# Designs tried in a protein design run: peptides against a protein of PDB entry 7Z53. Part 75

Target 1, 150 residues: chain A of PDB entry 7Z53
Amino acid sequence: PRIKNQADCIPFFRSCPACPGSNITIRNQINALTSFVDASMVYGSEEPLARNLRNMSNQLGLLAVNQRFQDNGRALLPFDNLHDDPCLLTNRSARIPCFLAGDTRSSEMPELTSMHTLLLREHNRLATELKSLNPRWDGERLYQEARKIV

## One batch from the design tools (peptide; made by RFdiffusion4, then SolubleMPNN)

Design b2_p20_1_s2 (from b2_p20_1, 8 letters changed)
Fold by OpenDDE base, seed 1:
Structure b2_p20_1_s2 (fold): chain B 150 residues (1-150), chain A 20 residues (1-20)
Amino acid sequence: as target 1 above (150 residues)
Amino acid sequence: MRLPPQNPYQAETVEWWESL
């Protein structure tokens, strides 16, 4: 990060500019999201992120869940592992990291957090049910079929 | 119009879904 002193600063990085070949004088940001309605807010728009969002410890096709906290036995979003975590910097007393989701804004407001949590739970529910119905399916197929339904 | 660079992950997933 360019900002070394984070005592008074929140390290929000400006989006990279899109450089269209046209003489557009207006600085537009690069679209980091998919162009499709594919629940990329849940699954991510890039392969590395998508992998980090998955529970790769088994063949159940599940998304990763929070390892520290639960909501009455229900899954919560996993925490991100950001070097300069804005959630940790903005609320130093709570020491709660930002959540990891397909959309990086998942921690920006509670409403988004709740929706992402709901969709994560739904995916995991679907993957579990699909495994019950199709015991021979591997984790990849379970994940993709659950993703297709979501 | 240059199609935005297709997310390679999305392309792979689409191909997989079309193969089912």
Scores: peptide ipSAE 0.000, ipTM 0.160, DockQ to the pose 0.021; fails the geometry check
Fold by OpenDDE base, seed 4:
Structure b2_p20_1_s2 (fold): chain B 150 residues (1-150), chain A 20 residues (1-20)
Amino acid sequence: as target 1 above (150 residues)
Amino acid sequence: MRLPPQNPYQAETVEWWESL
């Protein structure tokens, strides 16, 4: 290794290879975080976080939205419920909490916030349209089918 | 005068973005 001081090393573990179904000579990594479309930035990679990101008050399969603020009637990301919220600590006068998203960095820069907001809106749009097309679908199926599309 | 979108896909994309 070019780095002589092991203390300067960040430990990284190489991902497991996906099983090649054919004579594939190219090593692909297995996706162990999500199934289908890897949109973990929207939905989270862990079940507790994924549940917190969902609107569980109804059976519409929607993601949770901000309850205090809207952008001209359009949904914004919900606020997180962190005990020591860094957004509240940084600007005590504004008293605006950090946003909750699948990616914990959603509040670090406006570009990330905007993209997560967009994908949140798109999920909710898709879930709403899927409900219109399939009135008998429950909230879990609506959420999962919208998630597969996103 | 707003020039009409020259690309028909841009019109649909703008409506999509406005619906979001």
Scores: peptide ipSAE 0.000, ipTM 0.264, DockQ to the pose 0.018
Fold by OpenDDE base, seed 5:
Structure b2_p20_1_s2 (fold): chain B 150 residues (1-150), chain A 20 residues (1-20)
Amino acid sequence: as target 1 above (150 residues)
Amino acid sequence: MRLPPQNPYQAETVEWWESL
């Protein structure tokens, strides 16, 4: 949707033009914020959410993972802590909260859940490997470098 | 025992997927 009220516009640029060296008249764009892919579904678009998505208990630069369940030793998305959790309200017997992800819709469709889980795992894998390669890196640097790669 | 892929690039891809 095109914002009609320009007074509400902020000078925020999410992408930069990428000019291929060839006579391509089509303006290509690269992500100017993080990586080529908009991974806001993994990391959130707001700082408070981004912090909640991180494992802040250590300096490994990892994302938070489910503390109750695992998939054959593999990480799952953490549960959210919503006051009026729609997942709990929908099925009171299962008592499964909604998942916490950068995208609030992570619990609406299994495909989204799966994709977010995959990318969470990839981030944590990357952060772990980066820590192995760079033992002197702190958790913030590990997180940011892993985030740039994803 | 999964036979190693004949293509070395396929091996790296499989290892990556198994690590996730």
Scores: peptide ipSAE 0.000, ipTM 0.259, DockQ to the pose 0.019
Fold by OpenDDE base, seed 3:
Structure b2_p20_1_s2 (fold): chain B 150 residues (1-150), chain A 20 residues (1-20)
Amino acid sequence: as target 1 above (150 residues)
Amino acid sequence: MRLPPQNPYQAETVEWWESL
């Protein structure tokens, strides 16, 4: 390899191709996202990810939030639990993991992180207000109704 | 209940952003 320092290598994998029809010569990637405008960047496009993004410790329908840091008392995105966390590799001294969001690129740039944080806050605000208006709603209904609004 | 703007990436007012 041209790179002499292999200790700082970032793993990179090419997206899987979609199965081409018999006469399709163009390589397309498999679509891993929902086809709907459904805020999948916040909620994820897959059920396992969607569950990991939720606060399952209560019946308030909330998204999970950062447990280590806050922004002036306001919630931040939770940290991801990646085996080889690229954020930890980028700055080993800071020891800050990548953020967990519906979009895996949530930590790619501060602007994306900020937008994901805002939408997480909005969901949690909506879920909280919906709970106040509908005390008998369970956490699943609160989550889904807040998601519909977002 | 305050609803978000139709475009989740654009706030209609500064007040909406400040509420988050």
Scores: peptide ipSAE 0.000, ipTM 0.206, DockQ to the pose 0.025

Design b2_p20_1_s3 (from b2_p20_1, 9 letters changed)
Fold by OpenDDE base, seed 3:
Structure b2_p20_1_s3 (fold): chain B 150 residues (1-150), chain A 20 residues (1-20)
Amino acid sequence: as target 1 above (150 residues)
Amino acid sequence: MELPPQNPYQEETVKWWNSL
Protein backbone atom coordinates (compact mmCIF):
# COMPACT_ATOMS: atom_id res chain seq x y z
CA PRO B 1 0.00 0.00 0.00
CA ARG B 2 1.17 3.55 -0.73
CA ILE B 3 0.10 4.74 2.69
CA LYS B 4 2.42 3.48 5.40
CA ASN B 5 0.29 4.68 8.28
CA GLN B 6 -2.29 1.93 8.23
CA ALA B 7 -3.57 2.79 11.68
CA ASP B 8 -5.73 5.52 10.25
CA CYS B 9 -6.97 3.41 7.37
CA ILE B 10 -10.42 1.92 7.18
CA PRO B 11 -10.00 -1.58 5.82
CA PHE B 12 -11.67 -1.53 2.45
CA PHE B 13 -11.26 -4.44 0.13
CA ARG B 14 -12.02 -4.07 -3.53
CA SER B 15 -13.81 -6.83 -5.30
CA CYS B 16 -11.85 -8.77 -7.85
CA PRO B 17 -11.91 -7.35 -11.35
CA ALA B 18 -13.75 -9.12 -14.08
CA CYS B 19 -11.37 -9.47 -16.99
CA PRO B 20 -13.38 -9.27 -20.17
CA GLY B 21 -11.27 -10.34 -23.12
CA SER B 22 -11.72 -6.90 -24.67
CA ASN B 23 -9.33 -3.92 -24.54
CA ILE B 24 -11.96 -2.03 -22.58
CA THR B 25 -10.28 0.29 -20.09
CA ILE B 26 -13.33 0.20 -17.87
CA ARG B 27 -12.82 -2.01 -14.86
CA ASN B 28 -15.78 -4.27 -14.24
CA GLN B 29 -16.18 -5.97 -10.91
CA ILE B 30 -17.12 -9.56 -10.33
CA ASN B 31 -20.61 -9.70 -8.94
CA ALA B 32 -20.27 -11.52 -5.66
CA LEU B 33 -23.99 -11.40 -5.02
CA THR B 34 -25.71 -14.75 -5.17
CA SER B 35 -28.80 -13.10 -6.59
CA PHE B 36 -29.39 -10.13 -8.81
CA VAL B 37 -31.95 -8.77 -6.38
CA ASP B 38 -31.35 -8.52 -2.67
CA ALA B 39 -34.50 -10.21 -1.46
CA SER B 40 -33.59 -9.86 2.22
CA MET B 41 -36.62 -7.62 2.50
CA VAL B 42 -38.79 -10.61 1.67
CA TYR B 43 -37.14 -13.17 3.89
CA GLY B 44 -36.55 -10.96 6.91
CA SER B 45 -33.27 -9.92 8.48
CA GLU B 46 -34.01 -11.46 11.87
CA GLU B 47 -34.37 -15.16 12.50
CA PRO B 48 -37.68 -14.94 14.39
CA LEU B 49 -39.21 -12.93 11.59
CA ALA B 50 -37.74 -15.23 8.96
CA ARG B 51 -39.38 -18.19 10.67
CA ASN B 52 -42.70 -16.38 10.87
CA LEU B 53 -42.55 -15.79 7.13
CA ARG B 54 -42.11 -19.49 6.32
CA ASN B 55 -44.62 -22.23 5.83
CA MET B 56 -43.61 -24.76 8.45
CA SER B 57 -46.64 -27.03 8.01
CA ASN B 58 -44.86 -29.09 5.36
CA GLN B 59 -41.42 -29.86 3.96
CA LEU B 60 -41.82 -27.90 0.74
CA GLY B 61 -39.62 -24.93 1.65
CA LEU B 62 -42.40 -22.44 0.98
CA LEU B 63 -43.00 -18.98 2.32
CA ALA B 64 -46.20 -18.45 4.23
CA VAL B 65 -49.12 -17.09 2.24
CA ASN B 66 -52.34 -15.33 3.07
CA GLN B 67 -54.87 -17.78 4.42
CA ARG B 68 -58.01 -15.80 3.69
CA PHE B 69 -57.43 -14.12 0.37
CA GLN B 70 -55.95 -15.01 -2.98
CA ASP B 71 -55.49 -13.09 -6.19
CA ASN B 72 -57.26 -15.27 -8.72
CA GLY B 73 -55.70 -18.34 -7.16
CA ARG B 74 -52.33 -16.65 -6.68
CA ALA B 75 -50.74 -16.17 -3.29
CA LEU B 76 -50.83 -12.96 -1.31
CA LEU B 77 -48.72 -11.87 1.63
CA PRO B 78 -49.87 -13.08 5.03
CA PHE B 79 -51.39 -10.65 7.47
CA ASP B 80 -49.66 -9.31 10.52
CA ASN B 81 -51.42 -9.07 13.89
CA LEU B 82 -50.58 -5.59 15.08
CA HIS B 83 -52.41 -4.31 18.14
CA ASP B 84 -52.93 -0.88 16.67
CA ASP B 85 -52.88 -1.87 13.05
CA PRO B 86 -52.36 1.30 11.01
CA CYS B 87 -53.82 -0.31 7.92
CA LEU B 88 -57.08 -0.98 9.71
CA LEU B 89 -57.11 2.51 11.16
CA THR B 90 -56.48 4.31 7.87
CA ASN B 91 -59.26 2.60 5.95
CA ARG B 92 -61.91 1.39 8.33
CA SER B 93 -64.29 0.38 5.59
CA ALA B 94 -61.90 -1.99 3.86
CA ARG B 95 -60.91 -3.72 7.11
CA ILE B 96 -57.71 -5.03 5.59
CA PRO B 97 -54.87 -5.42 8.08
CA CYS B 98 -51.22 -4.84 7.34
CA PHE B 99 -49.20 -7.50 5.60
CA LEU B 100 -46.36 -9.36 7.20
CA ALA B 101 -43.11 -9.16 5.27
CA GLY B 102 -39.39 -8.89 5.84
CA ASP B 103 -39.60 -5.15 5.34
CA THR B 104 -41.91 -3.35 7.75
CA ARG B 105 -42.66 -0.80 5.05
CA SER B 106 -44.30 -3.39 2.82
CA SER B 107 -47.78 -2.40 3.93
CA GLU B 108 -47.10 1.31 3.69
CA MET B 109 -46.03 1.43 0.07
CA PRO B 110 -48.01 -0.33 -2.65
CA GLU B 111 -44.88 -0.75 -4.73
CA LEU B 112 -43.20 -2.68 -1.97
CA THR B 113 -46.33 -4.74 -1.40
CA SER B 114 -46.35 -5.66 -5.06
CA MET B 115 -42.68 -6.51 -5.15
CA HIS B 116 -42.91 -8.60 -2.02
CA THR B 117 -45.92 -10.41 -3.44
CA LEU B 118 -44.09 -11.14 -6.67
CA LEU B 119 -41.01 -12.37 -4.87
CA LEU B 120 -43.15 -14.48 -2.56
CA ARG B 121 -44.75 -16.10 -5.58
CA GLU B 122 -41.43 -16.57 -7.29
CA HIS B 123 -39.90 -18.18 -4.22
CA ASN B 124 -42.78 -20.59 -3.90
CA ARG B 125 -42.64 -21.35 -7.60
CA LEU B 126 -38.93 -22.05 -7.40
CA ALA B 127 -39.29 -24.16 -4.29
CA THR B 128 -42.01 -26.18 -5.99
CA GLU B 129 -39.90 -26.73 -9.07
CA LEU B 130 -36.87 -27.60 -6.98
CA LYS B 131 -38.96 -30.15 -5.11
CA SER B 132 -40.03 -31.67 -8.40
CA LEU B 133 -36.44 -31.87 -9.58
CA ASN B 134 -35.10 -33.00 -6.22
CA PRO B 135 -37.75 -35.04 -4.42
CA ARG B 136 -35.35 -36.02 -1.65
CA TRP B 137 -34.64 -32.46 -0.57
CA ASP B 138 -36.14 -31.43 2.73
CA GLY B 139 -37.98 -28.20 3.39
CA GLU B 140 -34.94 -26.39 4.73
CA ARG B 141 -32.83 -27.15 1.69
CA LEU B 142 -35.64 -26.23 -0.66
CA TYR B 143 -36.15 -22.95 1.16
CA GLN B 144 -32.47 -22.06 1.14
CA GLU B 145 -31.90 -23.01 -2.47
CA ALA B 146 -34.96 -21.09 -3.61
CA ARG B 147 -33.80 -18.13 -1.54
CA LYS B 148 -30.42 -18.21 -3.26
CA ILE B 149 -32.03 -18.12 -6.68
CA VAL B 150 -34.44 -15.26 -5.94
CA MET A 1 -61.88 -21.41 2.04
CA GLU A 2 -59.49 -20.45 4.78
CA LEU A 3 -56.15 -22.20 4.53
CA PRO A 4 -54.75 -23.94 7.59
CA PRO A 5 -52.13 -22.11 9.61
CA GLN A 6 -48.67 -22.52 8.21
CA ASN A 7 -46.75 -21.69 11.39
CA PRO A 8 -47.44 -20.80 15.02
CA TYR A 9 -47.30 -17.09 14.34
CA GLN A 10 -49.81 -17.42 11.56
CA GLU A 11 -52.09 -19.36 13.87
CA GLU A 12 -52.09 -16.36 16.14
CA THR A 13 -52.72 -14.03 13.23
CA VAL A 14 -55.63 -16.15 12.06
CA LYS A 15 -57.13 -16.08 15.52
CA TRP A 16 -56.56 -12.36 15.68
CA TRP A 17 -58.12 -11.85 12.28
CA ASN A 18 -61.15 -13.89 13.23
CA SER A 19 -61.57 -11.74 16.31
CA LEU A 20 -61.92 -8.56 14.29
Scores: peptide ipSAE 0.246, ipTM 0.786, DockQ to the pose 0.601; fails the geometry check
Fold by OpenDDE base, seed 1:
Structure b2_p20_1_s3 (fold): chain B 150 residues (1-150), chain A 20 residues (1-20)
Amino acid sequence: as target 1 above (150 residues)
Amino acid sequence: MELPPQNPYQEETVKWWNSL
């Protein structure tokens, strides 16, 4: 690494470069993700978080949805349960806690919240369609295949 | 209509929410 002392650095990983063609001078990056969209924002990068974002009450491979609120019948992100919830502290009158998502910043930016909500809905739609096409697939396979498509 | 908990974390979240 260029910087020897990384005590105050945030670790980032860079993808490998790829130059597939003999006449291609443009440096591309090898995609490490299975999806076009960076799904880490939706599914979480850590296994405990990823499990907390899943509906484990059935074998449908769904992501967990909000239990108390819906948007005209459409799913919303589930709530987190933070001790010092910054969303509750910011606006005490609204009394709406932060959402749980793959990125902790999801509740800080409305644009991220909206995008995560859309991708949540799309995952669950895909998982449902995959179940209809493949009735013998279990919840884990449905979840993983839907995740790859998103 | 309130949905049932979908995982153990949501079970805890429901309890937390009711404590607010």
Scores: peptide ipSAE 0.456, ipTM 0.878, DockQ to the pose 0.676
Fold by OpenDDE base, seed 2:
Structure b2_p20_1_s3 (fold): chain B 150 residues (1-150), chain A 20 residues (1-20)
Amino acid sequence: as target 1 above (150 residues)
Amino acid sequence: MELPPQNPYQEETVKWWNSL
């Protein structure tokens, strides 16, 4: 059934199919990602967002972390600054804003929040290890190399 | 004590938070 009321639809896009051969019964998608995890959810798909997710105060190639809260010494996602923050509106007493991540839904689903947090920590771990192995690498290289591994 | 912002966006976020 084709929904005609486009005004009520949230657009979900499907990747283009690829037909590499005559005897392929399975519809293949163009897969630009070799990794099991699409890290675009962590790093952002657009450069402005990607920059907002980075720690630019040093040359360690780290992702930005929450500056107010930690999880037993471990990093949490940074907060966003949404005008109409749905997290603040949902529970006014808690006064906890939504997290900033590459996926705008990061705070809507606890599963995504958890995954993004884990991948944030993993990136920062990798960047730290890469810095140890390559002391002369600058923050940009550390960030990009860690991003490739994640 | 809040840690220093790690980027300009986070600086804005801190300001936003303090305005709530």
Scores: peptide ipSAE 0.358, ipTM 0.839, DockQ to the pose 0.646
Fold by OpenDDE base, seed 4:
Structure b2_p20_1_s3 (fold): chain B 150 residues (1-150), chain A 20 residues (1-20)
Amino acid sequence: as target 1 above (150 residues)
Amino acid sequence: MELPPQNPYQEETVKWWNSL
């Protein structure tokens, strides 16, 4: 083996197949990382990231939004707090940090940025609507239910 | 306040966004 130290090995295993309910010959894997709908780009796949993506200042179940900038009153993705922020290196004069999103590539492609922004807005819209419909729901429930809809 | 240009492709983002 090229790697002599097993501690340097990253365990990587093929996902288990989903149970075939039909004569589908195509192997489908079980998704154990995300919901039945993969919205990990919005919500993150790791709990610490997911928490950072949420607005934890209230019980509205909202995702975090940019505190410095808005798009005609509409939310933008929050900025990340990277030690070596590549976005700051790309345009040093603008001093605009990378966006924080579930997908780390959110700042690499404008299309991703836009999609993440759209989905963030949609989540927050849904959470707001759900709060209106269900005033007794807490922030966690609002977040999760909005996430299920998205 | 509007977000200033972050990358050279921001115009494409705006165009794409406006196409939705």
Scores: peptide ipSAE 0.000, ipTM 0.179, DockQ to the pose 0.059

Design b2_p20_1_s4 (from b2_p20_1, 9 letters changed)
Fold by OpenDDE base, seed 5:
Structure b2_p20_1_s4 (fold): chain B 150 residues (1-150), chain A 20 residues (1-20)
Amino acid sequence: as target 1 above (150 residues)
Amino acid sequence: MRLPPQNPYQAEVEEWVLSL
């Protein structure tokens, strides 16, 4: 692996080779950002962070979502609770805190924010469907099974 | 998330993304 520090970096390739069919002569570039989102970064690398990223108020196996804002009824990343929040310091008029995510840079890069938001939504969708299919599953099992699918 | 225009699954992926 080219990246030694897996804690601070999402290992993604900008492009992956894709050969449609049997024709090896035409190498298409698939944006590897779409195929290899290390979703592991959405869940956090450390247990305390992983716990903070979860909705622990119920047994639905969901990730935590923003409590102040939604995108047309869709979930957004939750805000972090930092004492010296750099996002609040950057724009004091907007008073928008940094997002809580598996990657601390999720508030610095809109692309990363969007990706984490999409994966959060997908996890919560999967966990909800898994709960429907398996009503007897607890929140831990739902979370882990949804995580395995993402 | 943009797939190459020659990918027959582009529409399906776009629909999937929009469903999230």
Scores: peptide ipSAE 0.000, ipTM 0.213, DockQ to the pose 0.019
Fold by OpenDDE base, seed 4:
Structure b2_p20_1_s4 (fold): chain B 150 residues (1-150), chain A 20 residues (1-20)
Amino acid sequence: as target 1 above (150 residues)
Amino acid sequence: MRLPPQNPYQAEVEEWVLSL
């Protein structure tokens, strides 16, 4: 049946194949979502999300961190601001929102949360060191260069 | 301030991160 309302259609596109090497029998796809290092789980794959994941209050190129909680002075993932936060719904007594990360599943498994936290810390460490090494770099450059290293 | 102990995954997160 032809769907009459095309607005109800979800477009699915098959990824283009990467150029096969001489002995590659497996079809690999071109990565069109990320650049340099595929750390989309940390940085997001969409610009609005990527911006929300950044600390835009300064020019240090840092990722956003939790403003309420820290782990012995170490950064934690920021909380998301979801209308219907599944983390709040799951454990109403804890009143802990879901974490904001590039991967929406960051709060589904503690392992993912941990990995995202680690990589967030590493990014912020790298950005801080890069700023020390390159005092003239702006926040965008610091962010991008740290992102390339991670 | 640390995350409240009411988060059942907090200890697991901390342990896992520290194990790396």
Scores: peptide ipSAE 0.000, ipTM 0.163, DockQ to the pose 0.061
Fold by OpenDDE base, seed 3:
Structure b2_p20_1_s4 (fold): chain B 150 residues (1-150), chain A 20 residues (1-20)
Amino acid sequence: as target 1 above (150 residues)
Amino acid sequence: MRLPPQNPYQAEVEEWVLSL
């Protein structure tokens, strides 16, 4: 039945089905993502945030990393630049700002922080390998190709 | 990790990734 009261309607759209050539009775959806893993939480969903998460100081296609701390030589998430940083307010003695990530919740739970850190490391690893394979690629191409693989 | 089919270097990249 068509709901007549549009004021109480929430618009909900269903994705298109994938049409496999075989008589598969299971409805699969078309994957609109370029990567197998939805890493939107790492790259950011908005263009300004996505740019802030990148290392723009070179043409290596890397994500930005922490400049103050490393984990046994491995990269950590960069710090955010918040005016009223809640992480600085929580523990004033530690003086550790919140992390910058595609998901604003990245500093709320260690599990999220860890996942973002791992995916950041993987992106940077992939971008580095892609640069080795393709020395003539610019930073934008390296970033986009690494993002597709993640 | 999934290499897109439109990537002309898919085989090479896959080999490298698996070697690491």
Scores: peptide ipSAE 0.000, ipTM 0.176, DockQ to the pose 0.022
Fold by OpenDDE base, seed 2:
Structure b2_p20_1_s4 (fold): chain B 150 residues (1-150), chain A 20 residues (1-20)
Amino acid sequence: as target 1 above (150 residues)
Amino acid sequence: MRLPPQNPYQAEVEEWVLSL
C-alpha cells in the first residue's frame, strides 16, 4: 500500500541496487559491510557529525568523551547539545541530556548506548596504541587507522 | 558498565551488559 500521508513518511534512503548477473527478481542491496561490526553508527555517516564525535582538542585521533561523567574511570559517550533535548524533557529530574553518537537513537535504546560506549572505548584504546607505535602520525591518521580496525 | 545514577536507563544497560 502506498502511504498517501507524507507526514507519516519515515525517511528511508534507498541503497543502490546490486545487479547480480542472474535473473534475480529480488533487488539485492550492496553489502557494504566489509567488517563483522558496522561501526558507522559510532563514527557517523555525515562529515559534520563525524567531526563533532571526534576530540579535536589534540592530535591523538580520539573520539570525544563525556566531560561530566565516567564509568569507574572509563569513558562514556559525550552529551549532545540540543535546543529542545528530548532526554531532558522526558525525565526532568534526571537532568541528563541525550548522548551524542552516530545514531540518534543511542539515547533511547540502552543496547545502543552500551555498544556505542564499548566501541568508543575500543577506538580510543586503539588510537592510543597506534600513537605509541607511530609517534609521528597526526590525529587524522590515527583516527582513520583506528576506525579501520574497529 | 555503570552509567550515572541519574540515567533512567542505567538498570537496563547494566542488565544487558551482564547478559552478554
Scores: peptide ipSAE 0.000, ipTM 0.210, DockQ to the pose 0.032

Design b2_p20_2_s1 (from b2_p20_2, 8 letters changed)
Fold by OpenDDE base, seed 3:
Structure b2_p20_2_s1 (fold): chain B 150 residues (1-150), chain A 20 residues (1-20)
Amino acid sequence: as target 1 above (150 residues)
Amino acid sequence: AREEVRQRVEEEHAIYHKPY
């Protein structure tokens, strides 16, 4: 095991303990994310959060992306805007805030962050394709239709 | 799409993470 102090593990997360590096934990969490019909872990389970996860600067139905960083030209999750950001407090030299996603725990596990990132990219890809096929659809329609397909 | 994403994440995890 890569974690020397097992006391740092969350004793219960979904259907298993949350320990970074645990194959069982990651697989169960990934399965849980993809098994949700509405993908609430990606899009947000509450309307205020869902709105904050969207790009409201245009009518393209896109999810918000990171405005500071990209991964070889590909989108990353946006940063959250927490008053006392635990990610900033953990490593002050890095100055990297927690990511914003439908699951508030998205920044705790790199694997979960990766899952959310990939689904973010897929949503935005689908929304872009839907826009080309249906140029009269507004941002709300594009967002909802892409969400249904993901 | 979700299944394909799941598979990619699991494959990546298997490479870099060992079970406890």
Scores: peptide ipSAE 0.021, ipTM 0.506, DockQ to the pose 0.019
Fold by OpenDDE base, seed 5:
Structure b2_p20_2_s1 (fold): chain B 150 residues (1-150), chain A 20 residues (1-20)
Amino acid sequence: as target 1 above (150 residues)
Amino acid sequence: AREEVRQRVEEEHAIYHKPY
């Protein structure tokens, strides 16, 4: 394993540990998230949700991104469209709805929000690169291949 | 350029799907 000090690590999925106290690079931290998180939390475990999480406006195989806000040009999770949005109801002044993600808890835990955001970005990055490599692939192929990598 | 991108994608795949 790339992470050496296993004593300070918590084992997760795929036998990859999370090591909060370890001296790992930012890149390693991001990559390690995919090792302990089920990709279903990013892509949605149900087909209707999975479709809602995709950008269907083109054939680029991208996940949907927030249409109102970006983080210094980087993507944020899209907003959900709940009738009784608890995020809107809890903080009326902020007027920020809950995020839409494969996990409904995405707006409850900042850790999940951050993780989902990073993996969203990674998927879209991969899909973009795959498009460059395979310009004839349609959006479905790009989406699925990127999903396999994440 | 395509080869370079391919390598990056493969590297990412390797990182994500192999334990650290």
Scores: peptide ipSAE 0.007, ipTM 0.370, DockQ to the pose 0.019; fails the geometry check
Fold by OpenDDE base, seed 4:
Structure b2_p20_2_s1 (fold): chain B 150 residues (1-150), chain A 20 residues (1-20)
Amino acid sequence: as target 1 above (150 residues)
Amino acid sequence: AREEVRQRVEEEHAIYHKPY
């Protein structure tokens, strides 16, 4: 769910919070997102999280995708497994859990969710292309190379 | 690729979202 309360402002890397009621302009928000476009935010800054974000069922170097839903055939972020899932709690009727991404804020603002989704797709696209170009690369190589290109 | 994605996000945001 999108956070709109001032108390729930999301700090970005540039120390500017994403706060819908703040005096920051939409451009500032976009700039904050620009600063957010970091591999660590998409891929996870910690190894356990990074592993959870990857598709480990094959050697294609892909990020994990949602196994329940797609967007017109396009990948969506996988769901997280939170004990107290705020996304489920906020909108019980929707029954959609929070997404799993490198940033815990991925489901807190649609812009972040969208960006993570796009970067997920781009990574997987790149990994797929790299696999085609380099058939002998294993999943780790594909993952790392795609990560660098993104 | 990040910049391209950022641009897409920005474009979509500009179209569908109100300024803060």
Scores: peptide ipSAE 0.032, ipTM 0.456, DockQ to the pose 0.020; fails the geometry check
Fold by OpenDDE base, seed 1:
Structure b2_p20_2_s1 (fold): chain B 150 residues (1-150), chain A 20 residues (1-20)
Amino acid sequence: as target 1 above (150 residues)
Amino acid sequence: AREEVRQRVEEEHAIYHKPY
């Protein structure tokens, strides 16, 4: 299950938050991923967040991608811009900020980060294909249709 | 697409991560 309340948890970013009574195992992490039903973790459940996750610089209906790093030419999640970035605080030497995703825990669990990254790529792939098939669709239409398919 | 991605993530996790 996804953890919604972090108030009583100790955040271990790049692994998972430690909550009282929690059993932090790979099995539990995988179970959390398999419990995924909708794509709100990718697109955001709030409109301001959803807008920030989109690439609004064109009419291609794409999600925003990292502007600093790529994975062998493939897209990575964009960075968030937090005043007190917990990912930077957790590991001072790494100096990698938290990723921006629909799930605020995206940077807390590497498995979630991986899933969000793959779904980001899939959305952008679908939006690109939809643009090819429907050249007259604007960015909003492409985004919404790709979101429905993912 | 979601199910395929989930399966890929699980496979990746099994290969590259050790249980806590």
Scores: peptide ipSAE 0.020, ipTM 0.516, DockQ to the pose 0.020

Design b2_p20_2_s2 (from b2_p20_2, 9 letters changed)
Fold by OpenDDE base, seed 3:
Structure b2_p20_2_s2 (fold): chain B 150 residues (1-150), chain A 20 residues (1-20)
Amino acid sequence: as target 1 above (150 residues)
Amino acid sequence: AIEEVRREVEEEHAIWHKPY
């Protein structure tokens, strides 16, 4: 769910500020995202966050995926575990918490959520292929090598 | 692979805007 408070507008590098009630077109929004999207938005810029974004239940080097929902069999971002989750407060009937991603704004804009979701899927695809090619690599090696390729 | 994903996002959002 999108945050609708316009007081929380966030400026982008090559477009108008991103806020729910803005005049930002889809094209302009995507252009702004592509201008600054890098691996840090997916993997996290800090080690504690980066660890929370990983699947630590196995040695496959995967990023964590949503455990409640899928998109036609494909992975979605995991939910965050926020106290006073703003996404839950936005629409109490939907009961959908904020997504967890490298960028804390991942649930604010559908465009960001989509980008993170696709990059999540790409990482996990690459990690899976690397495991097939290098069966003896542990989860850390698979994760780091997939991250470099993304 | 980021560039390929960027292309996919642009193609998808050119068709529709998905609310999250």
Scores: peptide ipSAE 0.023, ipTM 0.551, DockQ to the pose 0.022
Fold by OpenDDE base, seed 2:
Structure b2_p20_2_s2 (fold): chain B 150 residues (1-150), chain A 20 residues (1-20)
Amino acid sequence: as target 1 above (150 residues)
Amino acid sequence: AIEEVRREVEEEHAIWHKPY
């Protein structure tokens, strides 16, 4: 088995049950990799979504992180608040909702979730570094500059 | 930075698609 610690498993919603060996899975993964140009899968392509992906509680220019869980102290994606959340329906006993990301498929494939998580961490790292270098920058400036670097 | 992330995702992908 590829998963060593099944107790820490997060349920995912799959539109195609034949995945991960299906062409759909491969295509989605390839498409996600090619989309790194604009990083819209991380930041969102629409302004309302983009705002929801940001940490608006401070002026640090950070993306929002999960408030319930961490990965050995490292940030995870925030949960979405979907009506008829497919992730909750996939495993009712686990009661883990779908992740919120710029790509609505973030909880459909573990690879996408991992990619988004890593880019989330990178953005927040960059924003933190930029804050150190430019203490007078506000949250909007930090967010935009970090986004440009990613 | 993106290239590094891409490499890490590919490595994870290989693990995830490893046969049981």
Scores: peptide ipSAE 0.024, ipTM 0.550, DockQ to the pose 0.019
Fold by OpenDDE base, seed 4:
Structure b2_p20_2_s2 (fold): chain B 150 residues (1-150), chain A 20 residues (1-20)
Amino acid sequence: as target 1 above (150 residues)
Amino acid sequence: AIEEVRREVEEEHAIWHKPY
């Protein structure tokens, strides 16, 4: 998000609030994040989170996708179930909750959201292709193999 | 794949977004 009012700080950031007067710029934050982006950012570094990020309704090895919205037929990140959803609190008019991703900061910056979305789509694409190539692979195998390729 | 996507996102950001 862009801060247009110098008096405004974005409390939405979980790691460090973005304020215009801070030494941390959004761009620096993006650069710092992207420099360390790995599979854990998409898949989660903790097993409970990782499971929540997966589509467990089938054996296709897919990551969970948004069940309410799509982008021209393409997948979007699933919504999280945060009690105090900062996305809802920050922009009440939008009424769009934070996305669920491997990185808790995924919804803090549109660039991160976009990246996670792209990687979600890529994973699901890969898993789909792997299923086609290896019909006998179960969901776990498909998920893990796709994860390795991403 | 992740590195490519990351690069693309960074490039797009650099092109379309002003420095914060």
Scores: peptide ipSAE 0.024, ipTM 0.550, DockQ to the pose 0.020
Fold by OpenDDE base, seed 1:
Structure b2_p20_2_s2 (fold): chain B 150 residues (1-150), chain A 20 residues (1-20)
Amino acid sequence: as target 1 above (150 residues)
Amino acid sequence: AIEEVRREVEEEHAIWHKPY
């Protein structure tokens, strides 16, 4: 689960602020294990996060993609919008914020970043294909069906 | 699909011989 109240939290390395008394590394590790089983690393384990990971500007059932950068025309994870962004704080010169994903460690571990990126692309590919096969499906149906296939 | 993607990621990162 994502930390929602960051008022009393301190910067934590390349993912989310760490709140006093909480061990973020343990939570992230558990989330990673759970995510591997049910794809929650891609879609989020909580409804508010899941909504933020979706592209709500159309009825195509797509996940949100980065609006600033692409990888040779291919999609990248969207940036998060953290008040105290650990990714910005850990490297002042790079000025690259943390990525937004279902797993809070998406920006902490390059392997997770790569995996989440590929799964993002796969979801959007599937949703696009499902739209062509089922033109009458709305964005919610496309999103849910693509999620089930991933 | 997840297993396939995971395998692809592992293959890509294995080139650098560094653990994550």
Scores: peptide ipSAE 0.021, ipTM 0.534, DockQ to the pose 0.020

